# Peptides against a protein of PDB entry 7C96, part 31

Target 1, 73 residues: chain A of PDB entry 7C96
Amino acid sequence: PVIPDDFRCPISLELMKDPVIVSTGQTYERTCIEKWLQAGHGTCPKTQQTLTSTVLTPNYVLRSLIAQWCEAN

## One batch from the design tools (peptide; aimed at target 1 L13)

Design b2_p27_3_s1 (made by RFdiffusion4, then SolubleMPNN; from b2_p27_3, 15 letters changed)
Fold by OpenDDE base, seed 1:
Structure b2_p27_3_s1 (fold): chain B 73 residues (1-73), chain A 27 residues (1-27)
Amino acid sequence: as target 1 above (73 residues)
Amino acid sequence: SKEEVEKLIKERKEELEKKEELEELLK
């Protein structure tokens, strides 16, 4: 089945396993965004907006939705 | 306008740069 776009990391384009929210409200796979930040970037990969914080907040709701989708498909 | 064109060019360059950087991360 086709993976919903909202379930795919904007960076890897793969199904997210550990989705995290950045300050801009966008969600990425944790490992992907961490690598981006570790490389010295301070912007949101998707929107190119400057991040007001580098804190990554787990998107538990999305994680749950993805898990449910995976079980159903 | 000239200003708009320059702005567009700058934005496109930045977009390309970021795409390349992201591509490198995925390698």
Scores: peptide ipSAE 0.184, ipTM 0.635, DockQ to the pose 0.051
OpenDDE base, seeds 2, 3, 4, 5: peptide ipSAE 0.167, 0.172, 0.179, 0.167; ipTM 0.610, 0.618, 0.631, 0.604

Design b2_p27_3_s2 (made by RFdiffusion4, then SolubleMPNN; from b2_p27_3, 17 letters changed)
Fold by OpenDDE base, seed 4:
Structure b2_p27_3_s2 (fold): chain B 73 residues (1-73), chain A 27 residues (1-27)
Amino acid sequence: as target 1 above (73 residues)
Amino acid sequence: SKEEFEKLIEKVKEELEKKRLEELLKA
């Protein structure tokens, strides 16, 4: 079935396995955003806003929603 | 790989920039 856009990483465009939230509120696959940060970027890929923090917060809600979706599909 | 990731990022950035421009033109 068609994967909901909110379940896809803005970078990889793939179903997120370990979604994390950045300071701008956008969610990305952990590995993708970590590589982005490691490359020296300090902005949000999606919004281009400057990140006020490099802390990555696990998006447990989305992770749960994705898990539920995967079980149903 | 690092090279593949860099290429992906460039494509994503270009796509997002294009969409931003479209949004600005519509506004």
Scores: peptide ipSAE 0.085, ipTM 0.557, DockQ to the pose 0.047
OpenDDE base, seeds 1, 2, 3, 5: peptide ipSAE 0.078, 0.078, 0.048, 0.074; ipTM 0.553, 0.548, 0.513, 0.537

Design b2_p27_3_s3 (made by RFdiffusion4, then SolubleMPNN; from b2_p27_3, 16 letters changed)
Fold by OpenDDE base, seed 2:
Structure b2_p27_3_s3 (fold): chain B 73 residues (1-73), chain A 27 residues (1-27)
Amino acid sequence: as target 1 above (73 residues)
Amino acid sequence: DKEAFEEEIKKAKEKLEEKKKLEELLK
């Protein structure tokens, strides 16, 4: 079945396994955004906004929704 | 508005460059 767009990482375009939220409110796969930050970038890949923080917050709600979707499909 | 259009083009180019950087990371 078709994977909901909100369940795909804006970077990898794949189903997120460990979604994390950045300061701009966008969610990415942890490993993807970490690589982006480690490469020296200070902007949000999707919005190009400057990140006010490099702290990554787990998106538990989305993680749960994705898990439920995976179980149902 | 010419200036407004130029701003849109600028943003589009910046977005494209960001995507290119992402592509490099995904290799």
Scores: peptide ipSAE 0.026, ipTM 0.482, DockQ to the pose 0.050
OpenDDE base, seeds 1, 3, 4, 5: peptide ipSAE 0.026, 0.022, 0.025, 0.025; ipTM 0.436, 0.427, 0.463, 0.440

Design b2_p27_3_s4 (made by RFdiffusion4, then SolubleMPNN; from b2_p27_3, 16 letters changed)
Fold by OpenDDE base, seed 1:
Structure b2_p27_3_s4 (fold): chain B 73 residues (1-73), chain A 27 residues (1-27)
Amino acid sequence: as target 1 above (73 residues)
Amino acid sequence: SKEEFEKLIEEQKKKLEKEKEELLKLL
């Protein structure tokens, strides 16, 4: 089945396992965005907007939705 | 003004391209 776009990391384009939300509201795979930030970048990969914070907030809702989708498919 | 606008556009394109390249290197 086709993976919903919202379930894919904007960076890796893979199904997210540990989705996290950045200050711009976009969600990425934790490992992907962490590598981006560790490389010295301070922008949102998807929107190019400057991040007001480097805090990564777990997207538990999306994680749950993805898990449910995986079980159903 | 038109030239300045075009300059800004080119600058943004350049920045985006650089970020794309660096992002690809991380993958």
Scores: peptide ipSAE 0.248, ipTM 0.677, DockQ to the pose 0.045
OpenDDE base, seeds 2, 3, 4, 5: peptide ipSAE 0.103, 0.101, 0.091, 0.092; ipTM 0.518, 0.521, 0.501, 0.500

Design b2_p27_4 (made by RFdiffusion4)
Pose (drawn by RFdiffusion4):
Structure b2_p27_4 (pose): chain A 73 residues (1-73), chain P 27 residues (1-27)
Amino acid sequence: as target 1 above (73 residues)
Amino acid sequence: EEMELEMMKMEAEMTLMEAEMKRMERE
């Protein structure tokens, strides 16, 4: 059960199934960041940096790295 | 409606603080 922290969501602290990137460059689990934005916050949770967009972008390359790690272990 | 939104905001901030504490403890 050796899970690299880079693959963990900062809020869920668990492995990411649907990692998305916010305008600050930070990556979260979709369901976590969506709840954060639903609660009325307009800030990057990790950096407190105010956001310049609400667009969540899938981090496909990370999804690939995670999927690769999953099959090996 | 405003009270429910404020409660949801406070829950979200508590959850973030708990996650930050857990990361510190792990380090």

Design b2_p27_4_s1 (made by RFdiffusion4, then SolubleMPNN; from b2_p27_4, 16 letters changed)
Fold by OpenDDE base, seed 3:
Structure b2_p27_4_s1 (fold): chain B 73 residues (1-73), chain A 27 residues (1-27)
Amino acid sequence: as target 1 above (73 residues)
Amino acid sequence: SEEEAEKKKKEVEELLEEAKKKEQEEK
C-alpha cells in the first residue's frame, strides 16, 4: 500500500521509525536529522530556517499513528 | 549568505536523490 507522505522522513523518504521534532516544528527520522546536525548544519533541512535549539523531541503521537497504520496495512 | 544557502539546499537534494535510488532498488 501507499505510505502517507506525513509518515515519511523528508530526508530518507522512508517510513519513520523514530520520528523527532526540531525547533521549527518539522519532523524527521532521528538518525537522519542527527547526521545532518553532526555534519555541521544548524538549519532545518526542509525549511532552511535556522534552528533555535538542537534539542530533538520524540513525536510520540506520530509514532503511534504510524504503528497503527502498519498494523492495518 | 545566499551562497551558503545554495550549498545546503544542494546537499539536501543529493540526499533526496540517493533516497530515491535506494527505494527503486528495493522494489
Scores: peptide ipSAE 0.107, ipTM 0.607, DockQ to the pose 0.171
OpenDDE base, seeds 1, 2, 4, 5: peptide ipSAE 0.093, 0.100, 0.093, 0.088; ipTM 0.618, 0.623, 0.615, 0.618

Design b2_p27_4_s2 (made by RFdiffusion4, then SolubleMPNN; from b2_p27_4, 18 letters changed)
Fold by OpenDDE base, seed 1:
Structure b2_p27_4_s2 (fold): chain B 73 residues (1-73), chain A 27 residues (1-27)
Amino acid sequence: as target 1 above (73 residues)
Amino acid sequence: SAEEAEKKKKEVEEEIKKAKEKKLEEE
């Protein structure tokens, strides 16, 4: 089935398994954004906005929604 | 070094670009 855009990582374009929120409010797959940050980037991949923090917050709500979608599809 | 740092950043950006293009091509 077609994966909802909100469930796809802006970086990998794949269904997120461990979605995390950055300071700009955008959500990415943890592995993808960590690699981006480790490379020395200080901006949001999608919006190019400067990150006020490099702290990654788990998006539990989205993770749950994705899990429910996967069970139904 | 600063040069190596920029190369690393550019490398990751290029990987992302290529991966996206490939993914969009498959769909």
Scores: peptide ipSAE 0.464, ipTM 0.859, DockQ to the pose 0.480
OpenDDE base, seeds 2, 3, 4, 5: peptide ipSAE 0.025, 0.061, 0.442, 0.455; ipTM 0.485, 0.566, 0.852, 0.855

Design b2_p27_4_s3 (made by RFdiffusion4, then SolubleMPNN; from b2_p27_4, 21 letters changed)
Fold by OpenDDE base, seed 4:
Structure b2_p27_4_s3 (fold): chain B 73 residues (1-73), chain A 27 residues (1-27)
Amino acid sequence: as target 1 above (73 residues)
Amino acid sequence: SAAEAAKKKQEVEELLEKARKEKELKA
């Protein structure tokens, strides 16, 4: 089945396993965004907006939704 | 600016390429 766009990491384009939210509100796969930040980037990969912080907040709701989707499909 | 956006898109692509290469290297 077709994976919903909201369930794919904007960077890897793959189904997210550990989604995290950045300061801009966008969600990415943890490993992807961590590598991005560690590389010295201070912007949101998708929106190019400057990040107000580098804090990554687990998106538990989305994680749950993805898990449910995977179980159903 | 548009130029900045383009550069950042390239950086994202670079990250993807590195990830791919790393995956292939470890395979």
Scores: peptide ipSAE 0.100, ipTM 0.584, DockQ to the pose 0.095
OpenDDE base, seeds 1, 2, 3, 5: peptide ipSAE 0.086, 0.103, 0.089, 0.078; ipTM 0.573, 0.592, 0.575, 0.561; seed 2 fails the geometry check

Design b2_p27_4_s4 (made by RFdiffusion4, then SolubleMPNN; from b2_p27_4, 20 letters changed)
Fold by OpenDDE base, seed 2:
Structure b2_p27_4_s4 (fold): chain B 73 residues (1-73), chain A 27 residues (1-27)
Amino acid sequence: as target 1 above (73 residues)
Amino acid sequence: SAEEAKKKKEEVEKKIEEAKKKEELEK
């Protein structure tokens, strides 16, 4: 089945397993965005907006939706 | 589009790779 675009990491383009939200509101796979930040970048990969914080917040709702989708497909 | 998404992925991965490479060279 077709994977919803919102379930894919903007960086890896793969189904997210540990989605996290950045200050701009965009969601990425934790591993991907951590590598980006550790590389010294302070912008959102998708929007190029400057991050007001480097704190990563787990997107529990999306994680649950993805899990449910995986179980059904 | 799919092409734009692939291009973005490539650009991001390139930036990460270049930054990591620079860091390793400076160690």
Scores: peptide ipSAE 0.093, ipTM 0.608, DockQ to the pose 0.068
OpenDDE base, seeds 1, 3, 4, 5: peptide ipSAE 0.052, 0.084, 0.031, 0.064; ipTM 0.546, 0.595, 0.493, 0.557

Design b2_p27_5 (made by RFdiffusion4)
Pose (drawn by RFdiffusion4):
Structure b2_p27_5 (pose): chain A 73 residues (1-73), chain P 27 residues (1-27)
Amino acid sequence: as target 1 above (73 residues)
Amino acid sequence: AEEQLAELKEELAELKEEADEQLAELK
C-alpha cells in the first residue's frame, strides 16, 4: 500500500479518481473541490490564492500516471 | 506516516478557518 503523495488529493488525502486543475495550477479531486466551491469559497484551498475562474479542467496526464501506477500495484 | 497525516489535517483545518473568516468578511 505504498501510495505516492503526489497522487493524493490535498482535501481527501486519498488517491485521486477524477483529478481536476483550478486556475492556480493546483490539482484536487473533483468531488472535493466542487464541495469547496459550493460552500461559497472562491479560493484555492491549498494556497488561499483567490481564483480567477471557476473552470475545473481534468488533469489527463495525471490520470494517466495514476492509472499506470494502479495497474503495476 | 500517521504523524504526517495528522499534521496535514491540522494544516487543512487552519487554512479552512482562514478562508471562512475571509468569506464572512466579504458577506

Design b2_p27_5_s1 (made by RFdiffusion4, then SolubleMPNN; from b2_p27_5, 14 letters changed)
Fold by OpenDDE base, seed 2:
Structure b2_p27_5_s1 (fold): chain B 73 residues (1-73), chain A 27 residues (1-27)
Amino acid sequence: as target 1 above (73 residues)
Amino acid sequence: EKEKLEKLKKELEEKKAILDKKLAEKK
């Protein structure tokens, strides 16, 4: 089935398993954004905005929604 | 300043790769 855009990582374009929120409010797959940060990049891949923090906050709501979608599809 | 330019170049190249991937899926 077609994966909702909000459930796909802006970097990998794949269904997110461990979605995390960056300082800009955008959500990415943890592994993808960690690699991005480790590469020395300080901007949000999607919005181009400068990240004010490297803290990654788990998006539990989205994680739950994705889990529900996976169960139904 | 050369190092800063190289870092920026790398970031832009990776962003371009992401965009290319997104464009490819639309075709």
Scores: peptide ipSAE 0.491, ipTM 0.854, DockQ to the pose 0.069
OpenDDE base, seeds 1, 3, 4, 5: peptide ipSAE 0.476, 0.477, 0.485, 0.483; ipTM 0.847, 0.848, 0.851, 0.849

Design b2_p27_5_s2 (made by RFdiffusion4, then SolubleMPNN; from b2_p27_5, 17 letters changed)
Fold by OpenDDE base, seed 2:
Structure b2_p27_5_s2 (fold): chain B 73 residues (1-73), chain A 27 residues (1-27)
Amino acid sequence: as target 1 above (73 residues)
Amino acid sequence: SEKELKKLLEELKKKEQILNEKLAKEK
């Protein structure tokens, strides 16, 4: 089945397993964005906006939606 | 192909991270 674009990590382009939200409001796979930040970047990969914080907030709603989609497909 | 580009990007990202870590340790 076709995976919704909102369920794909902008970095890996794969279905997200542990989605997290950055300060710009964009969501990424945790491991992908952590590697990006550890590489010394302080910007949002998708928007190129400067991050006001490096705190990663779990996107529980999206995680649940993805889980439901996986169960149905 | 898209798959090949993806692999190449991941390899470049890993190299970038390693180099930045080495740079940080030299400061």
Scores: peptide ipSAE 0.021, ipTM 0.445, DockQ to the pose 0.117
OpenDDE base, seeds 1, 3, 4, 5: peptide ipSAE 0.020, 0.018, 0.020, 0.021; ipTM 0.434, 0.372, 0.446, 0.438

Design b2_p27_5_s3 (made by RFdiffusion4, then SolubleMPNN; from b2_p27_5, 15 letters changed)
Fold by OpenDDE base, seed 4:
Structure b2_p27_5_s3 (fold): chain B 73 residues (1-73), chain A 27 residues (1-27)
Amino acid sequence: as target 1 above (73 residues)
Amino acid sequence: SAKELEKKKEELEKLKKKLDEKLEKLK
């Protein structure tokens, strides 16, 4: 089945395992966005907006939705 | 996905059985 776009990391383009939300509201795979930030970037990879914070918030809702999708497919 | 992988696994097992049967006929 086709993986929903919202379930894919904008960076890796793969199904997210540990989705996290950045200050701009976009969600990424934790490891991907962490590497991006560690590289010295301070912007949102998808929107190019400046991040007001480097805090990464776990997207538990999306994680749950992905899990449900995986069970059905 | 896990469910799809399981389905594919089952299909592969069925194919394996068929292949084994054909191999036995060649012996």
Scores: peptide ipSAE 0.043, ipTM 0.405, DockQ to the pose 0.012
OpenDDE base, seeds 1, 2, 3, 5: peptide ipSAE 0.042, 0.034, 0.034, 0.035; ipTM 0.414, 0.387, 0.370, 0.385

Design b2_p27_5_s4 (made by RFdiffusion4, then SolubleMPNN; from b2_p27_5, 15 letters changed)
Fold by OpenDDE base, seed 4:
Structure b2_p27_5_s4 (fold): chain B 73 residues (1-73), chain A 27 residues (1-27)
Amino acid sequence: as target 1 above (73 residues)
Amino acid sequence: SKKKLEELLQKLKELQAIADEKLALKK
């Protein structure tokens, strides 16, 4: 089945397991965005916008949607 | 600018490396 674009991490291009939201509103796989931030970057990989915060907020809604999709497909 | 483009390309390479690392860990 074709994985919905919104369910794929913009970095890994794989189905997200632990999706987190950055300050710009974009969602990434936690491990991917953490590595990006740890490398010293303060911008959103997808939009190149400067992050107002490095806090990562779990996207529980998306995680649930992905789980539901996986069950159905 | 040329410099800005080079910076963006470098960041792209870093992102690709992160993606590749994750893929490698899955195998």
Scores: peptide ipSAE 0.464, ipTM 0.845, DockQ to the pose 0.078
OpenDDE base, seeds 1, 2, 3, 5: peptide ipSAE 0.046, 0.017, 0.018, 0.018; ipTM 0.483, 0.374, 0.400, 0.439

Design b2_p27_6 (made by RFdiffusion4)
Pose (drawn by RFdiffusion4):
Structure b2_p27_6 (pose): chain A 73 residues (1-73), chain P 27 residues (1-27)
Amino acid sequence: as target 1 above (73 residues)
Amino acid sequence: STMEEWVTQAEENVATFLAREEEEAEE
C-alpha cells in the first residue's frame, strides 16, 4: 500500500480518480474541489490564491501516471 | 451545518498535506 503523495488529493488525502486542475496550477479530486466551489469559496484551497476562472480542466497526463501506477501495484 | 463542518475538515486536510510536503522538502 505504498501510495505516492503526488497522486493524493490535498483535500481527500486519497488517491485521485478524477484529477482536475484549477487556474492556479493546483490539482484536486473533482468531487472535492466542486464541493469547495459549491460552498461559495473562490479560492485555491492549497494556496488561498483567489481564482481567475471556475473552469476545472482534467489533468490527463496525471490520470495516465496514476493509471500506470495502479496496474503495476 | 454539514457544509460548515465539511469546509473546516477540508481546510485541516489541506494544512496536513502542506505540512507533509514541507517535511519531505526538508529531507

Design b2_p27_6_s1 (made by RFdiffusion4, then SolubleMPNN; from b2_p27_6, 14 letters changed)
Fold by OpenDDE base, seed 5:
Structure b2_p27_6_s1 (fold): chain B 73 residues (1-73), chain A 27 residues (1-27)
Amino acid sequence: as target 1 above (73 residues)
Amino acid sequence: SEMQKWLEEAQKNVAEYLKRLEERAAE
């Protein structure tokens, strides 16, 4: 089945396993966004906005939704 | 460098991701 856009990481284009929310409210795979930040990019990949914080908040809701989707498909 | 290659691929993927969203929104 086709993976919903909301369940794919914008950076890897793969199903997210550990989705995290950045300061702009966008969600990415943790490893992807961490690598992006470590590379010196302090911007949101999707919006190009400067991140006001480097804090990454786990998106537990999305993680659960993805798990449910995987179970059903 | 490997990091530069990764970044370029990441940016390419983001662009593709956004394109898909835009195409979907236009339907």
Scores: peptide ipSAE 0.710, ipTM 0.916, DockQ to the pose 0.972
OpenDDE base, seeds 1, 2, 3, 4: peptide ipSAE 0.709, 0.706, 0.695, 0.706; ipTM 0.916, 0.915, 0.908, 0.915

Design b2_p27_6_s2 (made by RFdiffusion4, then SolubleMPNN; from b2_p27_6, 13 letters changed)
Fold by OpenDDE base, seed 5:
Structure b2_p27_6_s2 (fold): chain B 73 residues (1-73), chain A 27 residues (1-27)
Amino acid sequence: as target 1 above (73 residues)
Amino acid sequence: SEMEKWLKEMEENVKKFLEREEERKKK
């Protein structure tokens, strides 16, 4: 079935497995955003805003929604 | 390098994602 856009990582365009929220409030796949940061970037890929923190917060709500969707499809 | 290739790919993906997002807002 077609994967909802809200469940896709803006960086990989793939279904997120470990979604994390950055300081700007945007959500990405953990491995993707970490790779971006490790490459020396300090901005949000989507908004281009400067990240005030490198802390990545797990998006538990989204993880749950994706899990539910996967079970139903 | 592999990193440069990845960065180019992700930048294209972000662009595509943003375009889809803008189209949805028009509804």
Scores: peptide ipSAE 0.602, ipTM 0.882, DockQ to the pose 0.865
OpenDDE base, seeds 1, 2, 3, 4: peptide ipSAE 0.582, 0.359, 0.582, 0.430; ipTM 0.876, 0.789, 0.876, 0.818

Design b2_p27_6_s3 (made by RFdiffusion4, then SolubleMPNN; from b2_p27_6, 11 letters changed)
Fold by OpenDDE base, seed 2:
Structure b2_p27_6_s3 (fold): chain B 73 residues (1-73), chain A 27 residues (1-27)
Amino acid sequence: as target 1 above (73 residues)
Amino acid sequence: SSMEEWVKKAQENVKLFLEREKERELE
């Protein structure tokens, strides 16, 4: 089945398993954004805005939606 | 380096993602 774009990580283009929200409000796969930050980049991959914080907040709502989608497909 | 290649691929994927996002907005 076709994976909804909103369920794909902008970095990996794959279905997110552990989606996290960055300071800009954008969501990425945890491992991907962590690697991005570890590589020395302090910007949001999508918006290119400088991150005001490196704190990653779990996107539980999206995680739940993805889980529901996976169960149905 | 491996990390540099990963970053390049990441940026490339983001670009592709954004293109798809824009296309969807036009629909």
Scores: peptide ipSAE 0.730, ipTM 0.918, DockQ to the pose 0.974
OpenDDE base, seeds 1, 3, 4, 5: peptide ipSAE 0.108, 0.109, 0.721, 0.730; ipTM 0.592, 0.606, 0.913, 0.918

Design b2_p27_6_s4 (made by RFdiffusion4, then SolubleMPNN; from b2_p27_6, 10 letters changed)
Fold by OpenDDE base, seed 4:
Structure b2_p27_6_s4 (fold): chain B 73 residues (1-73), chain A 27 residues (1-27)
Amino acid sequence: as target 1 above (73 residues)
Amino acid sequence: SSMQEWVEQMQKNVAEFLAREEERAAA
């Protein structure tokens, strides 16, 4: 089935497995955003806003929603 | 480099993602 946009990583365009929230509030696949940050970038890929922190917070709510969606589809 | 190519591709993906969001918002 078609993957809901909210469940897709803006970077990979794939269903997120380990979604994390950056300081701007946007969510990305952990591996993708880490690669972006490790490459020396300090901005949010989606909004281009400067990140006030490089801390990545697991988006457990979204992870759960995705899991539920996968179970139903 | 592979990293540069990755960044280029991800930027294209982000653009595509944003385009879809805009399309939804306009609907």
Scores: peptide ipSAE 0.641, ipTM 0.894, DockQ to the pose 0.891
OpenDDE base, seeds 1, 2, 3, 5: peptide ipSAE 0.531, 0.196, 0.277, 0.607; ipTM 0.861, 0.688, 0.752, 0.885

Design b2_p27_7 (made by RFdiffusion4)
Pose (drawn by RFdiffusion4):
Structure b2_p27_7 (pose): chain A 73 residues (1-73), chain P 27 residues (1-27)
Amino acid sequence: as target 1 above (73 residues)
Amino acid sequence: AAETAELERLAALRPDRAAYLERLAEA
């Protein structure tokens, strides 16, 4: 069960199934960041930096890295 | 090339993750 931290969501602290990127460049689990934005916050949770967009963009290359790691282990 | 760039980006963001977790521990 040796899970690299880079693949963990800063909020869930678990492996990411649907990693998305916010305008600051930080990556979160979709369901986590969505709840954060639903609670009225307009800030990047990790950096407190205020957001310039609400667009969540899938991090496909990270999804690929995670998927690769998953099949090996 | 894209995977290497993404790993470098994640490595660069580790301090942000560590600062966020410290704030949670202090709460």

Design b2_p27_7_s1 (made by RFdiffusion4, then SolubleMPNN; from b2_p27_7, 18 letters changed)
Fold by OpenDDE base, seed 1:
Structure b2_p27_7_s1 (fold): chain B 73 residues (1-73), chain A 27 residues (1-27)
Amino acid sequence: as target 1 above (73 residues)
Amino acid sequence: SEAEKTLAELKALQPETEAFLQRQLAA
Protein backbone atom coordinates (compact mmCIF):
# COMPACT_ATOMS: atom_id res chain seq x y z
CA PRO B 1 0.00 0.00 0.00
CA VAL B 2 0.96 3.64 -0.39
CA ILE B 3 2.64 5.02 2.70
CA PRO B 4 0.81 8.05 4.11
CA ASP B 5 2.82 11.24 3.63
CA ASP B 6 2.68 11.98 7.33
CA PHE B 7 4.45 8.71 8.01
CA ARG B 8 7.39 9.52 5.73
CA CYS B 9 10.45 11.38 6.91
CA PRO B 10 10.70 14.73 5.11
CA ILE B 11 14.37 13.98 4.49
CA SER B 12 14.63 10.27 3.68
CA LEU B 13 11.11 10.09 2.25
CA GLU B 14 10.90 6.66 3.83
CA LEU B 15 8.56 5.25 6.44
CA MET B 16 9.82 6.51 9.78
CA LYS B 17 11.11 3.95 12.23
CA ASP B 18 12.16 6.30 15.01
CA PRO B 19 10.26 9.56 14.52
CA VAL B 20 11.40 12.54 16.57
CA ILE B 21 10.03 16.05 16.87
CA VAL B 22 12.26 19.11 16.63
CA SER B 23 11.59 22.48 18.24
CA THR B 24 9.66 23.69 15.20
CA GLY B 25 7.18 20.87 15.56
CA GLN B 26 8.33 19.01 12.48
CA THR B 27 8.98 15.30 12.71
CA TYR B 28 11.91 13.46 11.15
CA GLU B 29 13.58 10.10 11.27
CA ARG B 30 16.02 10.30 14.17
CA THR B 31 19.08 9.26 12.19
CA CYS B 32 18.37 11.80 9.47
CA ILE B 33 17.96 14.80 11.73
CA GLU B 34 20.88 13.77 13.92
CA LYS B 35 23.18 13.73 10.89
CA TRP B 36 21.86 17.13 9.91
CA LEU B 37 22.56 18.56 13.35
CA GLN B 38 25.95 16.88 13.56
CA ALA B 39 26.88 18.62 10.34
CA GLY B 40 26.53 21.88 12.22
CA HIS B 41 23.12 23.00 11.06
CA GLY B 42 20.81 24.81 13.41
CA THR B 43 17.72 25.03 11.25
CA CYS B 44 14.76 22.83 10.47
CA PRO B 45 15.44 21.08 7.15
CA LYS B 46 11.84 21.31 6.00
CA THR B 47 10.89 24.82 7.11
CA GLN B 48 14.32 26.48 7.38
CA GLN B 49 13.23 27.92 10.71
CA THR B 50 15.93 28.36 13.30
CA LEU B 51 15.77 25.68 15.96
CA THR B 52 15.33 27.08 19.44
CA SER B 53 16.66 23.80 20.77
CA THR B 54 18.49 20.81 19.37
CA VAL B 55 16.62 18.48 21.69
CA LEU B 56 14.87 15.68 19.83
CA THR B 57 11.61 14.45 21.32
CA PRO B 58 10.32 11.00 20.39
CA ASN B 59 6.99 11.25 18.62
CA TYR B 60 5.24 8.45 20.46
CA VAL B 61 1.86 9.16 18.94
CA LEU B 62 3.18 8.91 15.42
CA ARG B 63 5.22 5.85 16.27
CA SER B 64 2.04 4.20 17.45
CA LEU B 65 0.09 5.24 14.38
CA ILE B 66 2.80 3.90 12.10
CA ALA B 67 2.87 0.63 13.99
CA GLN B 68 -0.88 0.28 13.64
CA TRP B 69 -0.68 1.05 9.94
CA CYS B 70 2.08 -1.49 9.44
CA GLU B 71 0.02 -4.18 11.12
CA ALA B 72 -2.96 -3.42 8.94
CA ASN B 73 -0.95 -3.23 5.73
CA SER A 1 24.68 30.69 -2.20
CA GLU A 2 24.31 29.63 1.40
CA ALA A 3 21.16 27.74 0.54
CA GLU A 4 22.98 25.81 -2.16
CA LYS A 5 25.78 24.96 0.24
CA THR A 6 23.29 23.69 2.77
CA LEU A 7 21.55 21.54 0.21
CA ALA A 8 24.84 20.18 -1.05
CA GLU A 9 25.75 19.15 2.46
CA LEU A 10 22.38 17.52 2.95
CA LYS A 11 22.74 15.66 -0.33
CA ALA A 12 26.09 14.35 0.77
CA LEU A 13 24.54 13.07 3.98
CA GLN A 14 21.37 11.79 2.35
CA PRO A 15 22.12 11.02 -1.31
CA GLU A 16 18.80 9.23 -1.68
CA THR A 17 16.77 12.34 -0.88
CA GLU A 18 16.67 13.85 -4.34
CA ALA A 19 12.99 14.66 -4.11
CA PHE A 20 13.54 16.44 -0.83
CA LEU A 21 16.30 18.55 -2.30
CA GLN A 22 14.17 19.49 -5.27
CA ARG A 23 11.40 20.65 -2.97
CA GLN A 24 13.84 22.75 -1.00
CA LEU A 25 15.14 24.39 -4.16
CA ALA A 26 11.61 25.14 -5.26
CA ALA A 27 10.69 26.71 -1.94
Scores: peptide ipSAE 0.069, ipTM 0.604, DockQ to the pose 0.042
OpenDDE base, seeds 2, 3, 4, 5: peptide ipSAE 0.043, 0.058, 0.061, 0.054; ipTM 0.496, 0.595, 0.599, 0.607

Design b2_p27_7_s2 (made by RFdiffusion4, then SolubleMPNN; from b2_p27_7, 12 letters changed)
Fold by OpenDDE base, seed 4:
Structure b2_p27_7_s2 (fold): chain B 73 residues (1-73), chain A 27 residues (1-27)
Amino acid sequence: as target 1 above (73 residues)
Amino acid sequence: SAAEAELERLKALEPERKAFLERKKLE
């Protein structure tokens, strides 16, 4: 089935398994954004905004929604 | 490094990513 865009990582374009929220409020796959940060980037891949923090917050709501979608599809 | 290699792979998806972001109005 067609994966909803909101469930796809803006970096990998794949269904997110471990979605995390960055300081700008955007969500990415954990591994993708970690690699981005580790590479020395300090901006949000999607918005290009400067990150005010490198803290990654698990997006449990989205994780749950994705799980529900996967179960239904 | 492995991380850099993966990032490069991800960068190769830029055309698709651009289109994706455009659909999300976040370009």
Scores: peptide ipSAE 0.287, ipTM 0.763, DockQ to the pose 0.046
OpenDDE base, seeds 1, 2, 3, 5: peptide ipSAE 0.211, 0.273, 0.178, 0.214; ipTM 0.725, 0.759, 0.705, 0.731

Design b2_p27_7_s3 (made by RFdiffusion4, then SolubleMPNN; from b2_p27_7, 14 letters changed)
Fold by OpenDDE base, seed 1:
Structure b2_p27_7_s3 (fold): chain B 73 residues (1-73), chain A 27 residues (1-27)
Amino acid sequence: as target 1 above (73 residues)
Amino acid sequence: SEAQKELERLKSLRPEDEAFLERLKLE
């Protein structure tokens, strides 16, 4: 089945397993955004906005939605 | 289209992409 766009990481373009929210409100796969930050970037990959924080917050709602989708498909 | 251009930009943000890594070296 077709994976909803909101369930795909903007970086990897793959179904997210551990989605995390950055300060801009965008969500990415944890490993992807961590590598981006480790590379020294201080901007949001998708929006190019400057991050006000490098804290990554687990997106539990999205994780749950993805899990439900995977179970049904 | 704008959508395709954005998609291509996002594709270039993958750390495992050699082209992406090359661009990082230029920063």
Scores: peptide ipSAE 0.087, ipTM 0.603, DockQ to the pose 0.055
OpenDDE base, seeds 2, 3, 4, 5: peptide ipSAE 0.095, 0.080, 0.082, 0.076; ipTM 0.662, 0.634, 0.641, 0.632; seeds 2, 3 fail the geometry check

Design b2_p27_7_s4 (made by RFdiffusion4, then SolubleMPNN; from b2_p27_7, 11 letters changed)
Fold by OpenDDE base, seed 1:
Structure b2_p27_7_s4 (fold): chain B 73 residues (1-73), chain A 27 residues (1-27)
Amino acid sequence: as target 1 above (73 residues)
Amino acid sequence: SDAEAELARLKALRPDDEAFLERLRLA
């Protein structure tokens, strides 16, 4: 089945396992965005907006939605 | 531009995806 775009990491393009939200509101796979930040970047990969914080917040709602989708497909 | 430079650095995370930059620009 086709993976919904909102369930795919903008970086890896794969189904997210540990989705996290950055300060711009975009969601990425944790490992992907951590690598980006660790490389010294301070912008949102998708939007190019400057991050006001490097705090990564787990997107529990999306995680749940992805889990439900995986169960059904 | 600074934005293009950031995108180039992002592409470097997926060097095997030649269309990565274009997809990000269109996103």
Scores: peptide ipSAE 0.087, ipTM 0.669, DockQ to the pose 0.046
OpenDDE base, seeds 2, 3, 4, 5: peptide ipSAE 0.038, 0.054, 0.056, 0.037; ipTM 0.614, 0.642, 0.633, 0.603; seed 4 fails the geometry check

